# Designs tried in a protein design run: peptides against a protein of PDB entry 3J47. Part 60

Target 1, 121 residues: chain A of PDB entry 3J47
Amino acid sequence: IRLTNQLKSLKGLQSKLKDVVEYLDKVINKELPINHTILGKLQDVFNLLPNLGTPDDDEIDVENHDRINISNNLQKALTVKTNDELMVIYISNLVRSIIAFDDLIENKIQNKKIQEQRVKD
Target 2, 69 residues: chain B of PDB entry 3J47
Amino acid sequence: YEEKEESNLAATKSMVKIAEQYSKRIEEEKELTEEELKTRYVGRQDPKKHLSETADETLENNIVSVLTA

## One batch from the design tools (peptide; made by RFdiffusion4, then SolubleMPNN)

Design b2_p16_5_s3 (from b2_p16_5, 11 letters changed)
Fold by OpenDDE base, seed 5:
Structure b2_p16_5_s3 (fold): chain B 121 residues (1-121), chain C 69 residues (1-69), chain A 16 residues (1-16)
Amino acid sequence: as target 1 above (121 residues)
Amino acid sequence: as target 2 above (69 residues)
Amino acid sequence: SLEFERLNELLRYSES
């Protein structure tokens, strides 16, 4: 469900971006006047987005460490954070798996003991 | 879209919390292992079963964390 | 001690 919602949001964003591009093309072609309100909102959205691929952004803005999947220079730092989190999760899963295996082995040992007792009886 | 955005935000917050919870989960796993060892000496199957169940729950939580990350 | 016990169980399992 969460993944589906994320995907839907991403698709919605993609569609909106496409609409904006189409609008901008119409404005460039002088088919429609520039809607300042739409452009302002778009600018606001862009400012809220982590710096997506603008060439001049040399400085890794360190601030929001939380989001793993976001793009560009800030994204690099975020990627490192994401990798660390994934590593922790991986190690945790590994530990749980080991414990589960230990339990399985113990269960097998117990079963064998039960069988041996049955043979002796 | 709004529902998905809200879900993503919640997931992000959960990820931050997961780091803290992870430490607790590790401790729970250790406790389960100790219970299994005790069960070997006592010869009762019930404590071992409980330990196994707790380990499974911990694993499930880790999987959810991976999916959220 | 717990690790040792687990190891012993694994060894017993492997021998069986």
Scores: peptide ipSAE 0.449, ipTM 0.832, DockQ to the pose 0.012; fails the geometry check
Fold by OpenDDE base, seed 2:
Structure b2_p16_5_s3 (fold): chain B 121 residues (1-121), chain C 69 residues (1-69), chain A 16 residues (1-16)
Amino acid sequence: as target 1 above (121 residues)
Amino acid sequence: as target 2 above (69 residues)
Amino acid sequence: SLEFERLNELLRYSES
């Protein structure tokens, strides 16, 4: 269920991103007026999306208006935060796995001792 | 889509909480490991079992956090 | 020290 919901959300996001790209292209080409509501929603989506493709700092053309830079910086910051959180979760899982493995080893050692005692009887 | 968005938002909030509690969970895991070690030395299985259970709970929480992330 | 002991136990288990 959760995975299915994630896939559906991803597909929806992909479709929306495609629509936004098409819209932005039309706006750039002056084929359509700028819709501020769409741009606002897009910004919200970018803020909610883990920064998938933060263009490398090197590809951020300095000439993009201050607002675009601010949005990109915010997205980058959010991505970094998300990455940090994922790293913490990963480390925690590793630690738990190690502990579980240690317990398994101890159980095996105990079982071996029990078997040795049975052979001596 | 709206349901997924709400779920993702809730997951994000949960991740923040998990991050805050992460240090505490690590400490709890260490304590359980110490109890396990003590149990190994003393031959008392109960403390070791408790540590193992706590470690499992911590792992489960981390897995849930990863799934929500 | 405890981590080392745990690691040693894991090694012993792997050898068994």
Scores: peptide ipSAE 0.441, ipTM 0.835, DockQ to the pose 0.014; fails the geometry check
Fold by OpenDDE base, seed 1:
Structure b2_p16_5_s3 (fold): chain B 121 residues (1-121), chain C 69 residues (1-69), chain A 16 residues (1-16)
Amino acid sequence: as target 1 above (121 residues)
Amino acid sequence: as target 2 above (69 residues)
Amino acid sequence: SLEFERLNELLRYSES
């Protein structure tokens, strides 16, 4: 179920990205006006997904460029937060693993002692 | 897609909660380790077993958290 | 010191 949901999300993202590219191409060719709603949705996607491809800065107005930079900074911050969370999870797993290993060692030692006692009897 | 987005948002909120719980779990793990050490010195099997069980529970919770993420 | 000892024991167990 989880993997399926992830795959679906990825496919949806891919489709959306394709649509954005097509729209941008049409805007560049003056076939369609700029759709603010699409841009807003794109921003939302960027906020949710780190390291998403940003539109080329070359043809963007200065104001738009600044907004894009702000968005990128926010995305970076979110990415850092995600990394920190992953690090905590990793450390926790490591600690649990160490404890489990310690218990295993102790069990092994006990088993060895029991075996030695049986040999003496 | 919208349903998935909502699910992801909920999961993210859950992760924050998990982080808080994680700190508590770490402390619990430490307590188990101490009990195990005491058991080694005293030669009593029961405290050591309890520590091991607590450690396992902590590990399991972390795994579930990773899978949820 | 106790943590170190535990770790060493675990290492020995893993090697055995």
Scores: peptide ipSAE 0.467, ipTM 0.834, DockQ to the pose 0.015; fails the geometry check
Fold by OpenDDE base, seed 3:
Structure b2_p16_5_s3 (fold): chain B 121 residues (1-121), chain C 69 residues (1-69), chain A 16 residues (1-16)
Amino acid sequence: as target 1 above (121 residues)
Amino acid sequence: as target 2 above (69 residues)
Amino acid sequence: SLEFERLNELLRYSES
């Protein structure tokens, strides 16, 4: 469910970006007037997104480095943070899995012992 | 999309809490393992089972945390 | 030592 929601959000963002590009192309071709309200909202969205621009864009502020990866260049730093968090979760899951496996083995051993005792009786 | 974004934000906040709880969960898992060991020596299956169940719960919580991240 | 014992038990279980 969570992964599905994330995927849906990403797809929605992709669709919106495509629409914006199409709109901008139409404005450039003078097919449609510029909607300033839409452009303003889009600018706000871009400002909230990590800088996707060329490597020559401004350095990533340290404050945003620890935040969730959203955009390419600044997002790379954010991606590192996300990766670290995912690694922690992964390790935790592995540990739990190992413990669960150990318990399963112990249960199997016990069951075998019980069965052996029953055969001896 | 907004609902999903809100859910993601909530999940992120939960992850911070999970990080703190993770240490506790690891300790709980260790306790379960100890109980299993004790059960093995005492010949009582119940403590071992309890440890195993706690380990499973810890694993499940970690999985949920990963999915939220 | 306990981990080693557990591992040995797992190995024995896997062989059985």
Scores: peptide ipSAE 0.445, ipTM 0.835, DockQ to the pose 0.012; fails the geometry check

Design b2_p16_5_s4 (from b2_p16_5, 9 letters changed)
Fold by OpenDDE base, seed 2:
Structure b2_p16_5_s4 (fold): chain B 121 residues (1-121), chain C 69 residues (1-69), chain A 16 residues (1-16)
Amino acid sequence: as target 1 above (121 residues)
Amino acid sequence: as target 2 above (69 residues)
Amino acid sequence: SLQFELLQTKLEYALK
């Protein structure tokens, strides 16, 4: 469910971006008037996107840097963080699986002992 | 789309929290394994069961974290 | 070491 929602959101964003690009192309070609409201919203979105170009503004608190930034450079740093998180999750799952298998084996051993006792009786 | 975006944001925040708790969960898993080991040697099934349950919970949380990541 | 031995014992038992 969560992954599906994320995927749907990404697809929606992609579609919207495509529409914006198409709109901008039409405006450049003077086929359509500029919609100021759409441009304003787009500008807000761009401002929220990690600045691809100027690394200089120091003030982005290191803590927020780990969030999924669509921008390639920030995205690289975020990708590294995401990769680390995924690794941790993978290891944790592996450990849980090992524990579960250990319990299963123990249960089998117990069952075998019970069966052996029943055969002796 | 908005609902999914909100869900993804919440999931991301949860993932950060899970990462912080990851070390604790690993330790809890170890404790359960030790209890299982003790149960195996002593022949007490209850501690082993508890360890297994904790391990399962830890696994589930990790899976949710991966899905959120 | 003890955990490993226990795991091995479990594996051997499961294989029988």
Scores: peptide ipSAE 0.429, ipTM 0.842, DockQ to the pose 0.012; fails the geometry check
Fold by OpenDDE base, seed 3:
Structure b2_p16_5_s4 (fold): chain B 121 residues (1-121), chain C 69 residues (1-69), chain A 16 residues (1-16)
Amino acid sequence: as target 1 above (121 residues)
Amino acid sequence: as target 2 above (69 residues)
Amino acid sequence: SLQFELLQTKLEYALK
């Protein structure tokens, strides 16, 4: 369910971006006037997006290096953070698996003891 | 789409919380293992079961964290 | 160390 919702959201965003690109192409070709309302909303979206442009080396906000893939340069820093988080989750899963195996082994030992007692009776 | 976006945002926030909780969960898992050991020696089946259940919950939370990441 | 020893004991018991 969660993955499906994320995929649907991404698809919706992709479709909207495609429409914007098509609109911008028409404006560049002087086929349609610029819709100021749509452009304003897009500008707001772009301002909320991590700067996709070649960030001047100096203004790379170091704080965002730890966050996940939103956009290209900030995306690289975010990718590193995501990788670290995934590693932690992986280790956690391994630990849980080990505990589960330990419990399984204990259960098997108990079952064996019960069987041995039944054979003696 | 909006509902899915909200769910993804919630999932991302949950990941941050999970990172913090992960350390705690690891400790809880260790405690459960100790309880299982104690139960094995004391012959109390209930503490062992509780440890197993807590370990399972810890695993489930990790899986959810992976799915959210 | 103690947890590992316990795990080993469980493994040995399971193998018996």
Scores: peptide ipSAE 0.428, ipTM 0.833, DockQ to the pose 0.013; fails the geometry check
Fold by OpenDDE base, seed 5:
Order: structure tokens, then sequence, then C-alpha cells
Structure b2_p16_5_s4 (fold): chain B 121 residues (1-121), chain C 69 residues (1-69), chain A 16 residues (1-16)
């Protein structure tokens, strides 16, 4: 469900971006007037998006470290954060696996004890 | 799209909380291991089973966290 | 140490 919703949101965003590109192309070609309202909303969306394309602003604002790497320069810092999170998850899974293995071994030991008891009876 | 966005936001908030919960889960896992250890000495199956169940729950929560990330 | 010994005992039992 969660993954499906994320995919749906991404697909919707992709479709919207495609529509914007098509609209911009038509405006450039003077086929349609510029819809200022749509452009304003798109600009707002772009301003809310982590700065993907500005090559020059080296100032990685440190505050947004917690958000998943969507945007490139911010993405490097976010990539490090994502890597750290993935590492923690990996370690957690490993620990759980070890516990599960310990339980499996204990279950096997118990089963053997039960079998030995049956042979003695 | 809005429903998915809301789900993603909830997931992100959950990830922050997961870091805190992870520390707690690690402690719970340790407690289960101690119970298993005690069960070996006492020979009672019940504490060992409880430890195993708690470890499984911890594992499931980690998997969900990975999927949310 | 005790956990390690317990784990070893479990492993030995599982291997038998």
Amino acid sequence: as target 1 above (121 residues)
Amino acid sequence: as target 2 above (69 residues)
Amino acid sequence: SLQFELLQTKLEYALK
C-alpha cells in the first residue's frame, strides 16, 4: 500500500511535469498565451523542491539533513544521511536475524531433548 | 496523489520515530535473549517462547522501517 | 560470557 501510494504520487508528478513542459513549449512557439496562474503555481512547487539544478550554490543548508535525497546538491548531504539510515536498518536486521537464529537453535535443542526422552521411555 | 503524499509524509515522520524506537527495540531484544538464557537454566519453555516472539516482532518492525524508507 | 556459553551450548546441541 505505502509503496503503491509513493509510486502513484511520483507518476502524478511526472505527468504534471510533462504537461508543464508541453505547455511551456507551446508558449515558446507562441501557440498559447502564458497562463500566469499555472506558472506561478509551478514556480511555487519548484521553490519548495530542493534546488536540483543550481550548480553554483555550494551552501548546503545544514538544516534539511533529515529529508530523503530528492535534489542533487542537497542530495549529497541527504545521500550521506540516507546511507546512515540504511546502515542502521541493516544492523537492526542483522541483530534480529541473530536473535531468530538463536531461537531456532534453542528450538532444535528442545526437540532433541524431547526425542531423547522418548527413547528413554 | 494527495492520499499518497499524505502516506509519504506519515512514512517520513515514522522514520524519525523509528530511530528512537530502534534503540528501544534493541533493548527489548536483549531482554528476550536473557529470558531465553534463563529458560535454558530453568528448563521452562514459556520464557524462551516469549523471547522468540519478541525478537520476531522486532524483526518485523525493522523490515517495515526499511520498506518505509 | 554467559550469553556466549549459552550460545555455544545451543550450537553444540544443534550440531548433534
Scores: peptide ipSAE 0.419, ipTM 0.830, DockQ to the pose 0.012; fails the geometry check
Fold by OpenDDE base, seed 1:
Structure b2_p16_5_s4 (fold): chain B 121 residues (1-121), chain C 69 residues (1-69), chain A 16 residues (1-16)
Amino acid sequence: as target 1 above (121 residues)
Amino acid sequence: as target 2 above (69 residues)
Amino acid sequence: SLQFELLQTKLEYALK
C-alpha cells in the first residue's frame, strides 16, 4: 500500500510535468494561450524544490542536508542521509535474521536429540 | 495524489521516531540472545523460547520500518 | 568466545 501510494504520486507528477511541457510547446508555437494559474503553481513548486539547474550558488545551506532527495544537489545530501538510514535498517534486519537462525538451529538440535533418545529406547 | 503526499510526510516523521526505537530494539535483541544462552546452559526450554520471540518481534519492527521508508 | 563457538556448532548442525 505505501509503495503503491508513492509510485502513484510519482506517476502523477510525471504526467503533470509532461502536460506542462506540451502546453509550453503549444504556447511557443502560438497555438494556445498560457494557463497562468497552472504556471504560477508550477513555479511555486520549483521554488520549493532545491535548485537543480543553477550551479553557481555555492551556499549549500548545511541545515537542509537531512531532507529526502527532491532535487539534485540538495537531493544528493538527502540521498546520503537516506542511504545511511537504509543501511541501519539493513543491519538491524540482518541481526534479527541471525538471531532467528540461531533459534532455528537450536530447535533443530533439540529435535535431533529427542529423536536419538526415542531410537535408543 | 494529495493523500499519497500526506502519507509520505507521515512516513518521514515516523522514520525519525523509528531511528530512536531502533536503538531500543537492538538492546531488546541483545537481551533475548543472552536469555537463549542462559537457557542453553540450564537446559530449560522456556527462556530460549522467550528470546526467540523477542528476536522475531524486533525483526518484524525493522521490516515495518523499511516499508515505511 | 564460548557463545561464538556455540553459534558455530549450531550452524554446522543446521547445515547437516
Scores: peptide ipSAE 0.425, ipTM 0.835, DockQ to the pose 0.012; fails the geometry check

Design b2_p16_6_s1 (from b2_p16_6, 9 letters changed)
Fold by OpenDDE base, seed 5:
Structure b2_p16_6_s1 (fold): chain B 121 residues (1-121), chain C 69 residues (1-69), chain A 16 residues (1-16)
Amino acid sequence: as target 1 above (121 residues)
Amino acid sequence: as target 2 above (69 residues)
Amino acid sequence: LEKQIELLKALLEAAS
C-alpha cells in the first residue's frame, strides 16, 4: 500500500511536469501565454523541495545526510541515508531468517526424537 | 496522489521510529534464540515455540519497515 | 549474527 501510494505520487508529479513542459513548449512557440497559476505552484513546490538542479548548484546539506532521499542533488546525500536504512532493514531480515531457520531445525530434531520414542514403544 | 504523499510522509516518520527501535528488536531476537536453545537443551517445546513466535514478529516488523522505507 | 549462525550450526549437528 505504501509503495503504491509513493508510486501514485510520483506518477502524479510526472504527469504535472509533462503538462508544464507541454505548456512551456506552447509558450515558446507563441501559441499560448505562460500559465502563471501552474508556474506559481511549481515554483512553490521547488522552493519547498531541495534544489534538484545541476550538481554544481546543489549545496550538500550536511544535516540531510541522515535523511531519506527526497530530490536529486541534495538527494545524493539523502541517497546515502536511504541506502543505510535499506542496509539496516536487510540485515534485520537476515537475522530474522536465521532465527526462523534455527527454529525449523529444532522442530525437526524434536520430531525425530518423538519418532524414535514411538518406535521403541 | 495527495493521499499517497501523506501516507509516504507518515511512513517516513515511522521509519525513523523503526530505526530507533531496531536495536531493541535485535535484542528481542537474541532472547528468542536463547529460549530456543534452552528449550532444545531441556527438551521443552513451549519455550521454543514462544521464541520462534517472537522471532517471527521481529521479522515481520523489519519487513514492514523495509516496505515503508 | 555470527553467534546465531553458530547456534544454527549446533542445532543442525544435534539434528543429525
Scores: peptide ipSAE 0.400, ipTM 0.833, DockQ to the pose 0.014; fails the geometry check
Fold by OpenDDE base, seed 3:
Structure b2_p16_6_s1 (fold): chain B 121 residues (1-121), chain C 69 residues (1-69), chain A 16 residues (1-16)
Amino acid sequence: as target 1 above (121 residues)
Amino acid sequence: as target 2 above (69 residues)
Amino acid sequence: LEKQIELLKALLEAAS
């Protein structure tokens, strides 16, 4: 359900971005006036997004390096953080798997002991 | 779309929390292992089962974290 | 963890 919702959100964002691009192209071609309402909303979105294209400060790149990737340029630095988080998740999954296997082995051992007891009886 | 967006935002926040809880999950996994060991020695299936369940929950949380990431 | 896995394997072998 969560994955589906995320996918739907991404799809919606993609569609909106496509519409914006199309609008911008029309404005550039002088076919349509600038839709101020759409532009305002887009600006708000950009303000909420991490710095996509303008690494203004070298320090920002360093700070973004350890953070999760949301936007492209700042996201590049953030990609490292995302990768680290993914690694942690993978390790965690492996650990859980190992624990599960340990439990299975223990269960098997117990079952064998029960069987041995039955044979002795 | 809005519902999904809200869910994604919640998931992102959850991921941050998961990072913090990761250490706790590791500890929970260790506790489950100890319970399994105790159950093996004592012959009490219940403590071992509980440890196994805790380990499973830890694994599930990790999987959810991966999916949310 | 690796040591634990090894121990578990040993226990399984002993149970076999």
Scores: peptide ipSAE 0.386, ipTM 0.831, DockQ to the pose 0.012; fails the geometry check
Fold by OpenDDE base, seed 2:
Structure b2_p16_6_s1 (fold): chain B 121 residues (1-121), chain C 69 residues (1-69), chain A 16 residues (1-16)
Amino acid sequence: as target 1 above (121 residues)
Amino acid sequence: as target 2 above (69 residues)
Amino acid sequence: LEKQIELLKALLEAAS
């Protein structure tokens, strides 16, 4: 469900971006008037996105290294953090699996002992 | 779409919490393993079961973390 | 993890 929602959100965003691009092209070609409201909203969105093109933003907050990068430049740094998090999750899952397996083995051993005792009786 | 976005935001916040909980989960897993070992030596099923349950909980949390990531 | 894997293997052997 969570993955599906994320995928849906991404698809929605992609569609919207495509629409914006198409709109901008039409405006440039003087086919449609400029919608200032849409442009304003788009600008707001861009301001919320990490800067894709400015390497000079020294203020990449160290705290944001732990967050999933939404924007490409910040996304690169965040990608590293994301990878680390994924690795941790993977290791954790592996450990849990091992523990579960150990329990299963022990249960089987116990069952075998019980069966052996029954045969002796 | 908005609902999914909200869910993603919540998931991101959860990831931060997961990082903190990860250390605790590792310790819990170790404890479960010790209980299983003790159960093997003592022949008591109950401690082993408890360890197994704790391990399962840790695994579930990790899975949720992966899904959130 | 390696130690855990080894333990699991030992358990499997004991169960066999």
Scores: peptide ipSAE 0.410, ipTM 0.841, DockQ to the pose 0.014; fails the geometry check
Fold by OpenDDE base, seed 1:
Structure b2_p16_6_s1 (fold): chain B 121 residues (1-121), chain C 69 residues (1-69), chain A 16 residues (1-16)
Amino acid sequence: as target 1 above (121 residues)
Amino acid sequence: as target 2 above (69 residues)
Amino acid sequence: LEKQIELLKALLEAAS
């Protein structure tokens, strides 16, 4: 459910961005008037987004290095943090899986012993 | 879309908390494994079952963390 | 984790 909601949000954003690009192209060609309300909302969204890697801001702030960034430059530092978190989660899941398998194996061994005892009786 | 955004923000905050709890969960998993080993050696089913249940709980928490990430 | 993996392998062998 959470993953589905995230995917829906991303799809919505992608669709909106496409519409804005198409609108801007039409305005440049003088085919349609500028919708100021849509542009204002889009600008607000961009301001809330982490700075998309403009060529000048290549320096990833060290402080955000541990955080997973949603946008490109900040996104790179955030990506490192995300990778670390994913690694921890992966290792944890692996350990849990191993423990679960150990229990399963023990149960199988016990079942086998019970069957062998039944055959001897 | 707005509901999803709110959910993602909440999930991100939860991930920070999960990171802090992760070390504790790892230790709990190790303890359960030791109990299972002891149960195997002694041949008592009850301690082994308890260890298995604790390991399962730790796994579930990790899965939730992955979904939140 | 490595020790746990080894233990799991040993358990698998015992179950076979």
Scores: peptide ipSAE 0.409, ipTM 0.838, DockQ to the pose 0.014; fails the geometry check

Design b2_p16_6_s2 (from b2_p16_6, 10 letters changed)
Fold by OpenDDE base, seed 5:
Structure b2_p16_6_s2 (fold): chain B 121 residues (1-121), chain C 69 residues (1-69), chain A 16 residues (1-16)
Amino acid sequence: as target 1 above (121 residues)
Amino acid sequence: as target 2 above (69 residues)
Amino acid sequence: LEKQIELLKELLKALS
């Protein structure tokens, strides 16, 4: 179950990353306009935050610089949020793993005690 | 742009909710660990098992949160 | 978490 969940999470991240790559490819191919502000903010977020999946950017109207900035800020905010969520998920998984390990150790200890008792009998 | 902004806002709200859920799950995991400790000292196998199960549930919830994030 | 890890380590030692 844990492994399956990890795989599912990874798959989700992979899908998101694929979307980002696709967006970037579209931008490179000039199929979509580049939101430089969004990209810049996203880069800043990546520099400040642990590696997390990035959201895809929508087409930007070049005519309104302010709107572009707002969009970039929003994208950055979303990226930060995503990073935080991923961090939380990571920590949670780690904690769960630790708990599971603890239980395993406890079970092992109990089994050892049972064996010792059997030897005494 | 507006549509994207709305989508981002919705995503952000979802992330906040996930964070809260994660925090709750962490607490549940801690509780399970304490129960396991108590079980070890008291020799009660059942409490330890319960703690382990709670920890597993917490982990599962975290994974689900990550997947939904 | 650190405390839990330490506890787990101790348990592991006890089991060894």
Scores: peptide ipSAE 0.381, ipTM 0.827, DockQ to the pose 0.016; fails the geometry check
Fold by OpenDDE base, seed 4:
Structure b2_p16_6_s2 (fold): chain B 121 residues (1-121), chain C 69 residues (1-69), chain A 16 residues (1-16)
Amino acid sequence: as target 1 above (121 residues)
Amino acid sequence: as target 2 above (69 residues)
Amino acid sequence: LEKQIELLKELLKALS
């Protein structure tokens, strides 16, 4: 059951990651604006995923525990990987935002200079 | 489980690669931003624009890399 | 990730 839940969680995470990737592609293609809420939700999912995989230790046989532990370690590793990917995506989005902001500032400065020149004329 | 593990491992490796690529792209973006700042101080609008565009392209590539990852 | 964040912060500072 725990492994199944972990697998399901991983599948869910994978699906969500895929969705995020698709969204990011759309953003890259300027089809959609960067939605920070989506990233936040993705982060929330990642933060919740580790918690979803903890079955209560009660009645599972020792042999199953070792396999479960190995699986849990793998799942944790996958979760970490997913988190890293999400972080990279988030950072990338932030960087894009910063660049866009910089461009806006520059445009504003240019516009101001143009206006000043017009006033002088 | 083994197949899933292999898939996860492959995915992890891919993510690491993407992270590295992203890091590199971020660095490139920073460089572009710095150049833009320099251009801003020099008053050369065209170089700044070019830097901004390059930064945007770098960001786009990073996003694509993340998406493909 | 931390390094990337730091880089972003530097970029932000450069843009400010």
Scores: peptide ipSAE 0.435, ipTM 0.837, DockQ to the pose 0.029; fails the geometry check
Fold by OpenDDE base, seed 3:
Structure b2_p16_6_s2 (fold): chain B 121 residues (1-121), chain C 69 residues (1-69), chain A 16 residues (1-16)
Amino acid sequence: as target 1 above (121 residues)
Amino acid sequence: as target 2 above (69 residues)
Amino acid sequence: LEKQIELLKELLKALS
């Protein structure tokens, strides 16, 4: 459910971005006037996003470097952080799995002991 | 889309919380292992079961973290 | 972790 909602949100964002691009193209071609309200909202969104346009790795905004991939340039750094986080989650899952296996093995050992006792009786 | 956005925001907040809880989960996993060790000595007693349950909870939390990531 | 793995090995051996 959570993943589905996230996917839906991303799809919505993608659609909106596509609309903006199409609108901008039309404005450039002098076919339609710029929707100022939409542009303003988009600008606000971009301002909230980490700077995507800095070409230099060194210019990647340090502020959001450790957070989720929100924008391209800072997003690269953020992508690294996200990757690290995913790795941690993966390791955690492995650890939990190992513990579960340990418990399973112990249970099996106990069952075997019980069986052995039954044979002796 | 708005509902999904809200869900994503909640997920993001959950990720932050998960990072904090991760350390606790590791400890919980360790506790489960200790309980298993105790259960090996005590046989069928509750400590082993408790450890197993704690490990399961840790695993579940990790899965939720993966889903939130 | 290593100790736990060793314990698991022992358990496995006991089950075999």
Scores: peptide ipSAE 0.390, ipTM 0.832, DockQ to the pose 0.013; fails the geometry check
Fold by OpenDDE base, seed 1:
Order: C-alpha cells, then sequence, then structure tokens
Structure b2_p16_6_s2 (fold): chain B 121 residues (1-121), chain C 69 residues (1-69), chain A 16 residues (1-16)
C-alpha cells in the first residue's frame, strides 16, 4: 500500500514535470512567454517541499492566467505550511536533543565527582 | 491519485494536531529543564533524573512525529 | 531554546 502510494505520487510528479518541460519547449519556440513568477514560486516550493506538484500551466486566456495565479498561490501556501511544520519538528528535536545532552553532561559531572571522591579515599 | 490525495489530507490534519502537541511538548521540556536546574542547585539526583526522563519522552514524541510526517 | 543552549554550554564547561 505505501509503496503503491509512493509510485502514484511519483507518477504524478513525472506528469507535472513533463508539463513543465512542454511549457519550456513552447517558450523556446516563442509560442508562449515564460511566466517567471510562476516558475520562481514553483522552484521555491520544490526547494522547500520535495513532493509538491507543479500547477498545470493553463493556456493564454485571462481566466487561465488568474487560475494559474490561484494555483501558484495555493502551492505556495501549501509549501509554506509544510515548511512551517518541518521547522517546528526540527526545533522540537533540537530542544529534546539539548535536554538530553544537558542530562548527559550532568551525569558525567556526577560520575567524575564520584571518581574523584574514590581516589581521595 | 485520489487515494494519495486523501492520504495527504489526513496527513495535513495530523500535522495540525502535531503542532498543537508540539506546543505542549515544548512546555513539558521547559518544565523538565527547570527541574534539572533545580536539582543541580540542590544536588539531588532524583529531580534531575525526572527532568531527563521527561525530556527524553518529549524527544521521542518529536521523533515519532517526524517519522509520521 | 537559547536558554537551553546556554545551559548546555555551562554543563559542558562543568564536565571539562
Amino acid sequence: as target 1 above (121 residues)
Amino acid sequence: as target 2 above (69 residues)
Amino acid sequence: LEKQIELLKELLKALS
């Protein structure tokens, strides 16, 4: 089940990547302009979230442009949310680690003190 | 894709819950640290041990959260 | 978190 879901996700990503490539090809052929804002946002999302899909680049119509913007905003929002969650988890782990280290250090200090006392006896 | 979307939605809901739990865990960690500090000043091992155990529990919960994310 | 880091530093110094 887990593997199947991962494969499906990967297939989805592959499809989106193909769409991006197709878009880039159209830009190279001067058929469509590059939406730099969308690409930048998408890149940011990908850098922050490995599994966030690219919004489908809708064609030239004004309505499509608005939809593209909405999709980009949604993706950005999802990316930000995921990043925030990851940050929280990271900070939590860091804090726990710090506490564990503090305890370790304290235990070490106590052990050292015990050893010193044994040497004096 | 639909199954994955449903799974992602469930995961997102779980993350919201985790965020709430995280706030609580942070507070628990602070309490443990304070107890450890107090124990250090008093020279009593037992309070420090308790603080350490609580910190470990908090850490474990965070690790589980990371694994489930 | 900063306070915890400082505490860890102090502990490290105590162990040295």
Scores: peptide ipSAE 0.386, ipTM 0.828, DockQ to the pose 0.016; fails the geometry check

